# Peptides against a protein of PDB entry 3PBP, part 39

Target 1, 203 residues: chain A of PDB entry 3PBP
Amino acid sequence: LNEKDLNLILNKSLVMYESLDSTTDVIVKRNVIKQLQFVSKLHENWNSRFGKVDIQKEYRLAKVQGPFTINPFPGELYDYTATNIATILIDNGQNEIVCVSFDDGSLILLFKDLEMSMSWDVDNYVYNNSLVLIERVKLQREIKSLITLPEQLGKLYVISDNIIQQVNFMSWASTLSKCINESDLNPLAGLKFESKLEDIATI
Target 2, 203 residues: chain A of PDB entry 3PBP as posed
Amino acid sequence: LNEKDLNLILNKSLVMYESLDSTTDVIVKRNVIKQLQFVSKLHENWNSRFGKVDIQKEYRLAKVQGPFTINPFPGELYDYTATNIATILIDNGQNEIVCVSFDDGSLILLFKDLEMSMSWDVDNYVYNNSLVLIERVKLQREIKSLITLPEQLGKLYVISDNIIQQVNFMSWASTLSKSINESDLNPLAGLKFESKLEDIATI

## One batch from the design tools (peptide)

Design b1_p24_2_s4 (made by RFdiffusion4, then SolubleMPNN; from b1_p24_2, 10 letters changed)
Fold by OpenDDE base, seed 3:
Structure b1_p24_2_s4 (fold): chain B 203 residues (1-203), chain A 24 residues (1-24)
Amino acid sequence: as target 1 above (203 residues)
Amino acid sequence: DREELLKAIGKKIEFQKKVKEASK
């Protein structure tokens, strides 16, 4: 972590804390509070140049994983099982697309509805994962793995049947990024959420 | 559902605004 990253996490934690209300799940409340306390202490120690803190485990638990809800969930996928998950950056900020593959060869692109807190109770934690469906891509292949490259925004590499395919969704993700960063939803009007598929290599 | 997507994006926008404000 650098100072910029730490400040971002702190500010996010503050906002999450302030968003808590009576309708918030008890476990979520607990996690958010603990996160804020931890990050605040970390920030204090950072400024005072005291101690080393290992946050890898907690940070890992804050990633998109475990049980999540998708709205709307494609009815066709009820009979299939999710196989892989990946998160793809769409800009140099913190805007991301979540991708989930299924054993029917489908890939769904998702937008996070809620910010996730770190899970501080590993033995009994609940994931606050609500995702919204953007696009379904039918590859009709056995998807073995999903790969992302940090330097390649809005691109997902899919490995299946010894073939690497690229899913490029910058056609719409660039607009999405702009909308978020500029606080304007108007550019989304009429936007088609259609990604491009390209064969990259045979392996 | 485009409506749900727009709603989610709206939430993200508001969140980012608050984060930016908190950074000042």
Scores: peptide ipSAE 0.559, ipTM 0.930, DockQ to the pose 0.762
Fold by OpenDDE base, seed 4:
Structure b1_p24_2_s4 (fold): chain B 203 residues (1-203), chain A 24 residues (1-24)
Amino acid sequence: as target 1 above (203 residues)
Amino acid sequence: DREELLKAIGKKIEFQKKVKEASK
């Protein structure tokens, strides 16, 4: 964690705090407040004498994890179980796609519509996890693992029994990233959310 | 659902804008 990262987290925490309202879940509200307090304290300590703040693993920025809601949830997947989850960066900023695999061999690519706070009460935390469906990719195989490489934007590696496949969604994710970063939704007009699936290796 | 996605992206845009503003 460097100063830039800390500042970013602080700013995010501030924005999240400011976004709290009467409709916000009590637990979410509590977590956001705690996050802001924690990060603020870290920031204060950073400015005073501490060059490196070791943030306990538990208090890192929450990654997408269950429980979460998907809207719309594909009806075809109602009878299937999620097996893996991964987060894929789509730019060098903070934009990312969430991927969930199911035991039918489907991958769903998801966009977060809500920011998540850090987990402060892991055992009883109601996650502010709302996800929107972007694309469903049908692999029709048992998915054992999802792997991402930080240096490879918009790429997801899917490991099944006998093959490693790459899902490349930069065809649309680059546009999405641009839209977000430039605060312009216009480039999304007519955009097809179709990822490219490629066999990488047989195992 | 494209509509829901657009809404979500819109929220993200607004969030990012606020974050950028806060960083100043």
Scores: peptide ipSAE 0.561, ipTM 0.931, DockQ to the pose 0.772
Fold by OpenDDE base, seed 1:
Order: C-alpha cells, then sequence, then structure tokens
Structure b1_p24_2_s4 (fold): chain B 203 residues (1-203), chain A 24 residues (1-24)
C-alpha cells in the first residue's frame, strides 16, 4: 500500500460515509463509520509515527466473498451451488468483473453495483454484495479453480477436467471500462457481451 | 439483463465521480 492507494481508500470511505442514510442497515453504518475513522487516522499518521501499516486483513475482508445476490439470478442455476469466485481487473484502475462458477459447470460474469466496506465485525457484518449478471458461459465441466493474472486484463483462467481454459472478455470489457471512466453509457449501445473461450493447456 | 447492468454502471459512474471530487 502506497500513499496513492491510501488516498483512494480514504476518498472511497468518505463517499461511502456520505451515502449513509436512514435506510442503511445499522451494521453497514457502523462498519462504514469505523472504516472512515480508521483510514482517516491511518492517513494522519502515514509515514509518520506509524510508518507503513499493514491493512491487508481489513482490505481483504472488503472483497466479494459471499453471500451475495445476483440480479437477475439465472433461473437455471437456482438449484446449483457456487463453487469458486474471482475478481478480474478490466483496466489499470479499479474497474473489475466478478466471476462465479457453479457446480453445473457454468461461469457467470458479474458487475458490482454496490461498494463494500471493510469488515470490522466479521461475525455480524452484512456485506453489500449486490451483483448484476453480464454473461453466462457454460463450460459443462467440473470447475476446480479460477485463476487471474494481474498483468492480463479481462482474462480468466479456468481449471477443469485437467484442462486450462481462458475466458477472454475484453471484447466487451474494454468498452465497459471506457464507459465507466468517461461517464458515458452510449458506447454500450448494441454491445454484445460475448466472451471468447479458448483451450490453453492440458494438465 | 441489460437494464440492470446499465443501472449498475450508472451507480459506479456516480461513485467514481464523487471519489474524484473528494480527491480534490
Amino acid sequence: as target 1 above (203 residues)
Amino acid sequence: DREELLKAIGKKIEFQKKVKEASK
């Protein structure tokens, strides 16, 4: 974590705090407030009395881990169980796609519509895990693992049945990234959310 | 669902704008 990252987290925390209202869950409120307090103190003491602080635990707990809601939830997957989850960066910022695998061999690519706070009370925290369905990819295999490489944007590696497959969704993710970063939804018009699946290797 | 996706993206855009403003 560098100063730039800390500033980003601080700014996110501020925005999240400002978003709190009467409809916000009390546990969420508490966690957002605690996050802001913590990050603010960290910022005040950055490279000073405390120097570099490892906030990996708290940061990690802000990741999409489940339980989560998917809208719309694919009816075909209602009786199946999620097996793996991964987050794939689609640009050099913080725009990302969430991927969830199911025990029927399906992959769903998802977009987060809510921001998550750090978990300060793991036992009682209600996560803001709201996800929107982008695409369903049917592999018809037992998915054992999902792997991402930081240097490879918009690519997901799937290990199943001793085969490594690559799911490449940059065909649409690049446009999505642009839309987000430029605050313009127009490029999404007519865009097809169809990823490319390729066999990479056998293991 | 394209409509839901657009809504989600809209939220993200709004959030990022606010974050950017907060960074000033």
Scores: peptide ipSAE 0.563, ipTM 0.930, DockQ to the pose 0.761; fails the geometry check
Fold by OpenDDE base, seed 2:
Structure b1_p24_2_s4 (fold): chain B 203 residues (1-203), chain A 24 residues (1-24)
Amino acid sequence: as target 1 above (203 residues)
Amino acid sequence: DREELLKAIGKKIEFQKKVKEASK
């Protein structure tokens, strides 16, 4: 973590803190407050001589993980279990898509509707994992793993059975990214959320 | 649901604006 990253996290933490209200879960409140305190302390004690602060443990806990909620939840998936989760960057900022696989061979592409804080009490933390459904892709295969490459925006590699497939959703994700970054939702009008599936290799 | 998605994106936009403002 460099100074720039730390500042970003601090600013996010501040915004999250300011968003707390009476309806916020007590554990969430506590977690956000602890995050702000922690990051503020780091910022206060920042020494440019070191150049990096290792906060990997805490930071990596601020990720999408179970349990999570999906809205709307596909009715067909009620009887199935999530098997894998991945986060795919769609731009060089911080916009990302979440993908969850299910044991029926389905992939769902999701957008986070809530900001997450670092987890300070993993065992007792109520994860703020609210996700909105964008697209469902039916592979009808046993999905073994999901792989992403940071340098490949909007691409997800799916390993299932003996096939590696690529899911490319930049057709719509580029527009989504633009909308977010430009603060304009208009380009989303009429946009079809249809990803491209391509076979990459047989294994 | 498109409506829910738009709402979520809207929230993200507002959040980013606030973060940007805080960074000034």
Scores: peptide ipSAE 0.561, ipTM 0.930, DockQ to the pose 0.704

## One batch from the design tools (peptide)

Design b1_p25_1 (made by RFdiffusion4)
Fold by OpenDDE base, seed 3:
Structure b1_p25_1 (fold): chain B 203 residues (1-203), chain A 25 residues (1-25)
Amino acid sequence: as target 1 above (203 residues)
Amino acid sequence: SSELEKVRKQLEMREKVGNYFRELH
């Protein structure tokens, strides 16, 4: 974590706070406010020599949110179990794709369209926990693990019993990154969300 | 600040992108 990252987290927390209105659930309001207070305090103490101790105590009060939802969820996968999860960077900034594997050998590529806060003082807090389906890739193999390399943007390595395969989605993810960063959706129009699958090695 | 506004725009665009994907399915 550096100053740039901290400023980004603070700005995100501020935007979430500014989105609160009279119709927002009281629990959500409380949670967003608590997060903003924590991040603000962290920011204020960033240059202070003593800020670390108080931060640790407050951080222990925060929990990661519970399970995610996928919308739309592929109906064909209702009877199958998720086996692995990975996050793949698509640029050198903050944009990423989430991948989930299933025991039928399917991969789903997901987009996080909403900013999720940590859970503060509430058990089973659920808010903005949805992921959006981009693409389903059918490998028809038992997936043992998912591997990502930070230096390889938009690439996922899938390990099965005897083969390593690469899923490359930069054909569309580069455009997606550009759309987000430049605040323009027009380049997405007509874009095909089809990843390239390649065998890398036999093991 | 200019940075705050940039972050706001990025988050708004993420929501719009999400809606775009929902409409594709």
Scores: peptide ipSAE 0.626, ipTM 0.948, DockQ to the pose 0.918
Fold by OpenDDE base, seed 4:
Structure b1_p25_1 (fold): chain B 203 residues (1-203), chain A 25 residues (1-25)
Amino acid sequence: as target 1 above (203 residues)
Amino acid sequence: SSELEKVRKQLEMREKVGNYFRELH
């Protein structure tokens, strides 16, 4: 965690806080406020050499949210089990794609359209836990592992029993990144979300 | 801050992008 990352987390937490209104669920309000308080303290301590906040105790109270919802979920995958998950950066900022593999040899590429907070002192906290389907890639292989390289944007390496394959989705991810960063959806119009599959090595 | 506004715009845009993807499927 560097200063830039901390500032981003703080700003995200502030935006979430500002989104709270009279109609927001009390549990959500409490959770967002706790997160903002924690991040603010962390930021303060980062800037001030002297803030002995018991960051460890407060950090221990934070949990990752519960189950995620994929919408739409591919009906063909209802009977299959997720095997691996990876997050792939698509730019030098904070835009990323989530990939989930299934035991049928499918990959789904997912977009995180909502900012998820950590869970604070609430069991089974669920809020903004949706992921959106972008693309399904059918490999028809048993997927053992998913590997990403930080220096290789929009690339996922899939390891099966006998082969390493690269999934390259920069054909659309570069445009997606641009749309997010420039606040313009127009470049998405007519864009095909088709990743390139390439064999890299045999094992 | 200008940075906060940038983050806000990015988050808003992500929501719009998400909606775009939902409409494709």
Scores: peptide ipSAE 0.627, ipTM 0.949, DockQ to the pose 0.919
Fold by OpenDDE base, seed 5:
Structure b1_p25_1 (fold): chain B 203 residues (1-203), chain A 25 residues (1-25)
Amino acid sequence: as target 1 above (203 residues)
Amino acid sequence: SSELEKVRKQLEMREKVGNYFRELH
């Protein structure tokens, strides 16, 4: 965690806090407040002359939120099991695509439209845990692993059998990134969400 | 701060993008 990342997390936590109102669920309010308190403390300690923050106690109170939902979930995949997950950056910011593989050889590319907080002192906390379907890619192979390279934006490497394939979704992800960063949805109109598949190597 | 506002706008836009994708299906 660097200063830039911490500032981003703090700002996200602040935005979430500011979104709280009288209609917000009490559990959500408590969770968001605890998140903000934790991040704020981290930020204060980071700025303090004492470079080592004992974050261990507070960190133990936070858990990763429960399972994600996919909306819409492809009906064809109801009988199949997710096998791998990867997160792929699409720009130098924090815009990312989530990819999930299934045992039928399908890949689904997903967008996280809502910010997810950590779970604080609540068992089975679920809030803003939805992912949105962008594209389904059918490889029709047993997917062994998903690999991402941080220096390669919008690219996913799929290892199946004895073949490495590249999934390149920058054809649409570049536009998506632009839309998010420029606060303009217009470039999405008519955009085709079709990733390019390429064989890279035989193992 | 300007940075906070930038983050706010980005999060708002992500939500709009999500809605756009939901409407495509």
Scores: peptide ipSAE 0.626, ipTM 0.949, DockQ to the pose 0.906; fails the geometry check
Fold by OpenDDE base, seed 2:
Structure b1_p25_1 (fold): chain B 203 residues (1-203), chain A 25 residues (1-25)
Amino acid sequence: as target 1 above (203 residues)
Amino acid sequence: SSELEKVRKQLEMREKVGNYFRELH
């Protein structure tokens, strides 16, 4: 974490807190408040000189949410099992795509449209855990692993038995990033969400 | 703060984008 990242997390936590209302579940309220309190403390204790923060005991109790839901879920994949998951950055502003592979050789590219808090104090906390389908890529091979390179935006490397393939979705992800960052949906109109698949190496 | 507002707008846009994708299917 750097100061910029911490500020972003703090701001996200603040926005989440401000979104709480009388209709919000009590467990959600408590969870969001606890996260905000934690992040605020981290921010207050941030040592910019050393880039260190004393992680309080509460952090050790925080868990990432899971499993996630996919909506809409591709009906064709109901009978198949998810095998791998990866997160791919599409810009330097923490916009990302989630990719899940299935045992039929499909990849689904997913968008996280809701901000998720960490899970605090409650086992199996679930809130804003929905992912949205963007694209399905059919590779027709057994997927062994998904690899991402932080320096390569919008690229996913898929490793199967004998081949490494690159899935490049910057054709649409750059526009998506722009839409989010500039608060303008217009560029999405008519955009095709079709990734490029390229063979990189035989193994 | 301006930064907070920026983050708010980004989160709102993400929701809108999500809805856009849902409508595509």
Scores: peptide ipSAE 0.625, ipTM 0.949, DockQ to the pose 0.941

Design b1_p25_1_s1 (made by RFdiffusion4, then SolubleMPNN; from b1_p25_1, 12 letters changed)
Fold by OpenDDE base, seed 3:
Structure b1_p25_1_s1 (fold): chain B 203 residues (1-203), chain A 25 residues (1-25)
Amino acid sequence: as target 1 above (203 residues)
Amino acid sequence: SSEIEKVKKKLETKEKIGQFFLDRW
């Protein structure tokens, strides 16, 4: 965490706070307010020399949200179990794709379109926990693990019993990243969301 | 601030992208 990252988190928390209105659920309001209060205090107490902030005990009780929903959920996967999850960076600007594997050998690539707050006041807090389906990739293999390399944008390594495969989605993810960063959706029109699968090594 | 407006615009863009994907299914 650096000062730039902290400023970004603060600005996101401010935007979330500004989005609250009279129709917003009370639990959501409380969580967003608590997050803003926490991040604001972090920003005020930021020591750039040490990259450290003193966090009060009350704020250490914050939890990560979960579970997540997938929209649409592929009907073909209803009878299968999710086995692995990975997050893949698509640029140096913190844009990312979520990938989930299933025991049928499927991979789904997911977009996080909504900003989430931490859970501050309520156990099992769930808000803006939806992930949007981009693509389904069928490997037809048992997936043991998913590996990402930070220096390799838009690439996922899939480990099976006897093979390592690469899923490369930079063909569309570079355009997606550009659309996010430039706030222009026009380049998405007509884009094919088809990842490339390559065998990398036999084990 | 100008920075807050940039962040707001980025978040709104992500939401629109989410809708774009939903509309494809």
Scores: peptide ipSAE 0.605, ipTM 0.948, DockQ to the pose 0.897
Fold by OpenDDE base, seed 4:
Structure b1_p25_1_s1 (fold): chain B 203 residues (1-203), chain A 25 residues (1-25)
Amino acid sequence: as target 1 above (203 residues)
Amino acid sequence: SSEIEKVKKKLETKEKIGQFFLDRW
């Protein structure tokens, strides 16, 4: 965590707070308010010299939100189990794609379109927990692990028993990143969301 | 602040992109 990241988290929390209205669920309101209070306090107590923040005990009780939903969920994957998850950066501006592998050898590439809060005061808090399906890639092999390299944008390394493969989705992810950063969806029109699979090494 | 408005616009854009993907299935 650096000062830039902390400022981004604060600004996101402020935007979430400002989005609250009379129709917003009371539990959602409470969670968003508590998150803003925490992040504001975190920002106030930020020591840039040491990259440290002292967090009071009351705020350490926050939990990660879950479960997540995938929309649409591929019908062919209902009988299979998710095995790995990875997050892949698509630019230097913290735009990312989520990837999930399944025991049938499938990969799904997912977009996080909604901002989520932490769970603060309720168990099993769920709000804005959806991920949107971009692409399904079939590898037809058992996936042991997923590896990402920070210096390699829009690339995922898939490790199987006898091979390392690269999934490269920069063909569409560069355009997606541009659309996010420029707030213009026009470049998405007619874009093919098809990743390139390459064999890297046999093991 | 201008930074808050920039973040707001980015989040709104992400929501629209989400809908774009949903409409393709």
Scores: peptide ipSAE 0.606, ipTM 0.948, DockQ to the pose 0.892
Fold by OpenDDE base, seed 1:
Structure b1_p25_1_s1 (fold): chain B 203 residues (1-203), chain A 25 residues (1-25)
Amino acid sequence: as target 1 above (203 residues)
Amino acid sequence: SSEIEKVKKKLETKEKIGQFFLDRW
């Protein structure tokens, strides 16, 4: 965590707070407020020299949200189990794609369209936990692991028993990144969300 | 305030992109 990242988290938390209204669920309000309070204190206590913050014990109880929902969930995957998850950077601006593998050998590429807060106050807190389906890639292999390389944007390595395959989605992810960063959706029109699958190595 | 507005705009854009993908299926 650096100062820039902390500022981004603070700004996101502020935007979330500002989005609260009279119709917002009380649990959501409480959770967003607690997050903002935590991040604000974190920012106030940030020591740039040491990258250290003194965090009060009460804030250490924050948990990651889960489970996530996938929309639409592919009907063909209802009978299968998710096996791996990976996050792949698509640019240097922290835009990312989530990838989930299934025991049928499918990969789904997912977009996080909503900003998610940590869970601060309630067990099983669920808010903005939706992921949107971009693409399904069928490998028809048992997927052992998913590997990403930080220097390789929009690339996922899929490890199976006897093969390493690369899923390359930069063909559309570069455009998606641009759309996010420029706040312009026009380039998405007519874009094909089709990843390139390549065999990299036989194991 | 300008940085907050940039973040807000980015988040709104992401939501619209989400809807774009939903409408595609």
Scores: peptide ipSAE 0.606, ipTM 0.948, DockQ to the pose 0.903
Fold by OpenDDE base, seed 5:
Structure b1_p25_1_s1 (fold): chain B 203 residues (1-203), chain A 25 residues (1-25)
Amino acid sequence: as target 1 above (203 residues)
Amino acid sequence: SSEIEKVKKKLETKEKIGQFFLDRW
């Protein structure tokens, strides 16, 4: 964790806190407040010289949320099992796409449209845990692993038994990134969300 | 702060983008 990342997390936590109102669920309020308290304490204790923070024991009990929902979930995948997950950066501003593989050889590309807090107090805390479907890519082969390279934006490497393939979605992800960063959705109109599949190497 | 407002605007934009994708199905 660097100072820039910590500042971003703090700002996100502040925005989440400011979004709380009288209609917000009490459990959500508690989690968002605890998140903000934790991040604020981290920021306060941040030592730029060492890049270290002392974390109080109580905050070490925080858990990642789960499970996630996919909306819409592709009907064709109901009988198949998710096998791998990867996150792919689409810009230098921390915009990312989530990719999930299935045992039928499908990849789904997903957008995280909602910001999530950690789970702090409640077991099985679930809030803003939805991912939105962008695209389904059918590889028609067993997927062994997913690899991302941080220096290669909008690219996913898919490893199968005898082949490495690249899924390149920068054709639409560059526009998506621009829309996020500029707060303008107009460029999404008429955009085709079709990734390019390319064979890279035979194994 | 201006930075918080930028983050807020970005998050709101992401929510709208989410809805955009949902509306395509």
Scores: peptide ipSAE 0.608, ipTM 0.949, DockQ to the pose 0.904

Design b1_p25_2 (made by RFdiffusion4)
Fold by OpenDDE base, seed 4:
Parts: structure tokens; C-alpha cells; sequence
Structure b1_p25_2 (fold): chain B 203 residues (1-203), chain A 25 residues (1-25)
């Protein structure tokens, strides 16, 4: 965590806060406000010299939301269990793809379109917890782990029993990135969401 | 397709958020 990151978190929290209105659920309001308060306090207490902040114990009780929902959820995966999760950057900004593996050997590539607050003082808090399904990749392998490399955009390495495979989705992710960054959805038309698979190594 | 529409709408939401976020930068 650096000052830039902290500023980003603060700004995100501010945007979320500013989106609140009279129609917003009370629980949502509370969570968003608490997060903003927390982040604001962090920002206030930020020591750039040492890269430190004073975090009160109470704020450490915040939890990441869960579970997430997938839209649409592949029917074929209904009876299967998620095994791994990874986040892959698709540009030098904040755009990313979420990947979840399942015990049937499937990978789903997901887009997180909504900003989410932490869970504060509420059990099973759920808001903006949906992920959009972009692609399902069927590897039909027991997936042991998912690895990403920061310097490799839009690439995911899948480790199975004997093989390391690379999933490259920059063919469509670059377009998504462009759409988001340029605020133009026109390039999305006709885009094929098909990742490239490549065997990298035998292990 | 329905899937395309879902993604399109999602991207639009993201874009809208990013615009607001950019105003803070």
C-alpha cells in the first residue's frame, strides 16, 4: 500500500458514498459510510515518510463480502465447486478479470462491474457482489493452482497434474480495456470471447 | 444475445463509475 493506492481507495469510497440516495438500503448506507470513515481515517493518519497508518482495532473487523454471484451462472457448473480464484490485470490501470476454477476442470472468466464496500458490523452483507460471466474455458483437468504474473497482462497460468497451461484472453480483454478507458462500447460489437490456450511446460 | 447484453450493461456501469472516479483524480 502506497499513497497512490490509498488515494485511489479513498476516491473509490467517495464515489460510492456520493452514489447513496434516499432509495439506498439502510444497511448499504451504513457499510459505505463506515468504509469511507475508515479510509478517510487512514488517509488522515498516513505517514508518507514511513508508509504507515494507524489502524484502530475496530476497523480490523471489516471483512470482504461473500459469497459472490455469477451472472449468468453456467448450468453445467451447478453441482461443481469452485477451487481457485485469481485476478488478472488487463491493462496498466485498474481493469481486471476475475478467474474462478472449478473441480470439473472449468475456468470461468468474470468481469466485476461494480465497486464493493467491505462488510461492516453486518453478517452476510451483500451488495454489488455480482460478477459477469465472460467466458468459460473447459480444461477438463484437475486444477491445482492459478498463477498470474504482474508483467503479463491478460494471461493466466493454470497448473494441473502434469501441465502448466497459459490462458491468454488479451484477444478480447484489450477491447474491454479500450471500451472502459475510452468510454466507448462500439468496439465491443462482434467481439469474440475466446481465450487462447497454450501448453507451457510439462511438470 | 442475452449474454452480450449483460456484458454491455456491465461495462457501461463500469464506465460510469470510472468517469466519476476520474473526477476525483
Amino acid sequence: as target 1 above (203 residues)
Amino acid sequence: STEENILTEALQRKIDFEKKLQEKN
Scores: peptide ipSAE 0.551, ipTM 0.928, DockQ to the pose 0.798
Fold by OpenDDE base, seed 3:
Structure b1_p25_2 (fold): chain B 203 residues (1-203), chain A 25 residues (1-25)
Amino acid sequence: as target 1 above (203 residues)
Amino acid sequence: STEENILTEALQRKIDFEKKLQEKN
């Protein structure tokens, strides 16, 4: 964590705070406000020389939110269990795709559209934890691990018992990136969400 | 389609957030 990162976190928290209105759930308001307070205090106490801050004990009680939800959830995976998760960069900014594997050999590619706050004083806090389903890739094999390389945008390596496969989704991810960066959703029309699968190596 | 609408709306939310974030930077 550096000063630049801290500023970004602060700004994100500010944006979240400013999005609150009279219709916002009280629990959400409380969590967002507390997060902003914490980040603000963190910013005030930032020691750039040592890259550290003093954190009060009370703020250390913050927790990570519960599991994500998927919208829409693929019905075919209802009885299957998630096995691995990975995040793949799709541009040099901060746009990412989340991938989850299941024990049936399926991969789902997901989009996270909203920022999440920490859970502070409420048990089982969940807000902005939804992921949007983009594509399901059926590998029909036992997936052992998921690997990503930071320098390879939109590429996921899937390791099974005897094979390494590359999933490349830049065919559509580049369009998503463009839409976000240019604030234009028109390129989405007619876009096909179909990843390319390639065998890289046998084990 | 419903799926298309869901994604479109999600992307719009992302765009809106990014715009607001850029205003802070």
Scores: peptide ipSAE 0.549, ipTM 0.928, DockQ to the pose 0.727
Fold by OpenDDE base, seed 2:
Structure b1_p25_2 (fold): chain B 203 residues (1-203), chain A 25 residues (1-25)
Amino acid sequence: as target 1 above (203 residues)
Amino acid sequence: STEENILTEALQRKIDFEKKLQEKN
């Protein structure tokens, strides 16, 4: 964590805070406020040479939000179990695709559109935890692991029995990145969400 | 398609958030 990262986190928390309104659930308000308070304190302590970061206690109270929901959820996967999860960068910013594998050999590529806050309450906090289904890739193999390489944008390596396969979705991810970065959804029209599957190695 | 609309709306939400975030910078 560097100063730039901390500033980004702070700004994200501020945006989330400013998004709160009268229609926002009380639990959401509470969590967003607590997160902002925590991040603000971190920021203050970061700038202070001598601040006793008694932040440890508060940090320990925060939990990662989960589980996620998928929209639309593929009906065919209701009877199957998720086995692996990976996050793949699609540009040099913070745009990412989430990939989940299932025991039927399917990969689903998901888009996270909303920023999530941490859970600061004892109870399970669930808000902005939805993921959008982009593509389902059917490998029909037992997926052992998912590997990503930070230097390889839009690429996922799938390890199954005796085979390593590369899933390349830059054909559409580059367009998504462009849409987001340029605030223009026009390039999305007619876009095909079909990843390229390639065998890389036999094990 | 319904799926396309869902994604479009999601991307718009992301764009809106990013715009707000840029205003903080």
Scores: peptide ipSAE 0.548, ipTM 0.928, DockQ to the pose 0.799
Fold by OpenDDE base, seed 1:
Structure b1_p25_2 (fold): chain B 203 residues (1-203), chain A 25 residues (1-25)
Amino acid sequence: as target 1 above (203 residues)
Amino acid sequence: STEENILTEALQRKIDFEKKLQEKN
């Protein structure tokens, strides 16, 4: 954690706070406010000279929000269980794709559109936890692990019992990145969401 | 398609958030 990261966290919390209005659920309001208060205190206590922050006891009360929802949820996966999760960077900024594997050998590539807050007050807090389905990749094998390399954008390595496969989705992820960064959705027209699969090694 | 619309709307939300975030920087 550095000053830049802390500022980013603060700014994100501010944006979330400023998005609140009279129609916002009371529980959401309270949760977002508590997060902002906490982050603000962290920022206040930041010692830039030494790169230190005094974390207050309130942090111990915060929990990671979960579970997430998928929209649309693939009906075929309703009876299957998620086994692995990975986050893959698609550019040098903050844009990323979330990948979830299932015990049927499927991979789903997901887009997270909204910033999630921590859960501060209510058990099972749920807000901005939706992920958008982009692509389903059917590998039909037992997936042991998902590996990502920070220097390799838009690439996911899937490890099974006897094979390592690369999933490359930069064919469409580059367009998504461009759309987000340039605030222009026009390039989405006609875009095909088909990842490239390649066998990398046999085990 | 419905899926395309969902993604488009999601991307728009992301863009809107990023714009607001940029205003804070």
Scores: peptide ipSAE 0.550, ipTM 0.928, DockQ to the pose 0.775

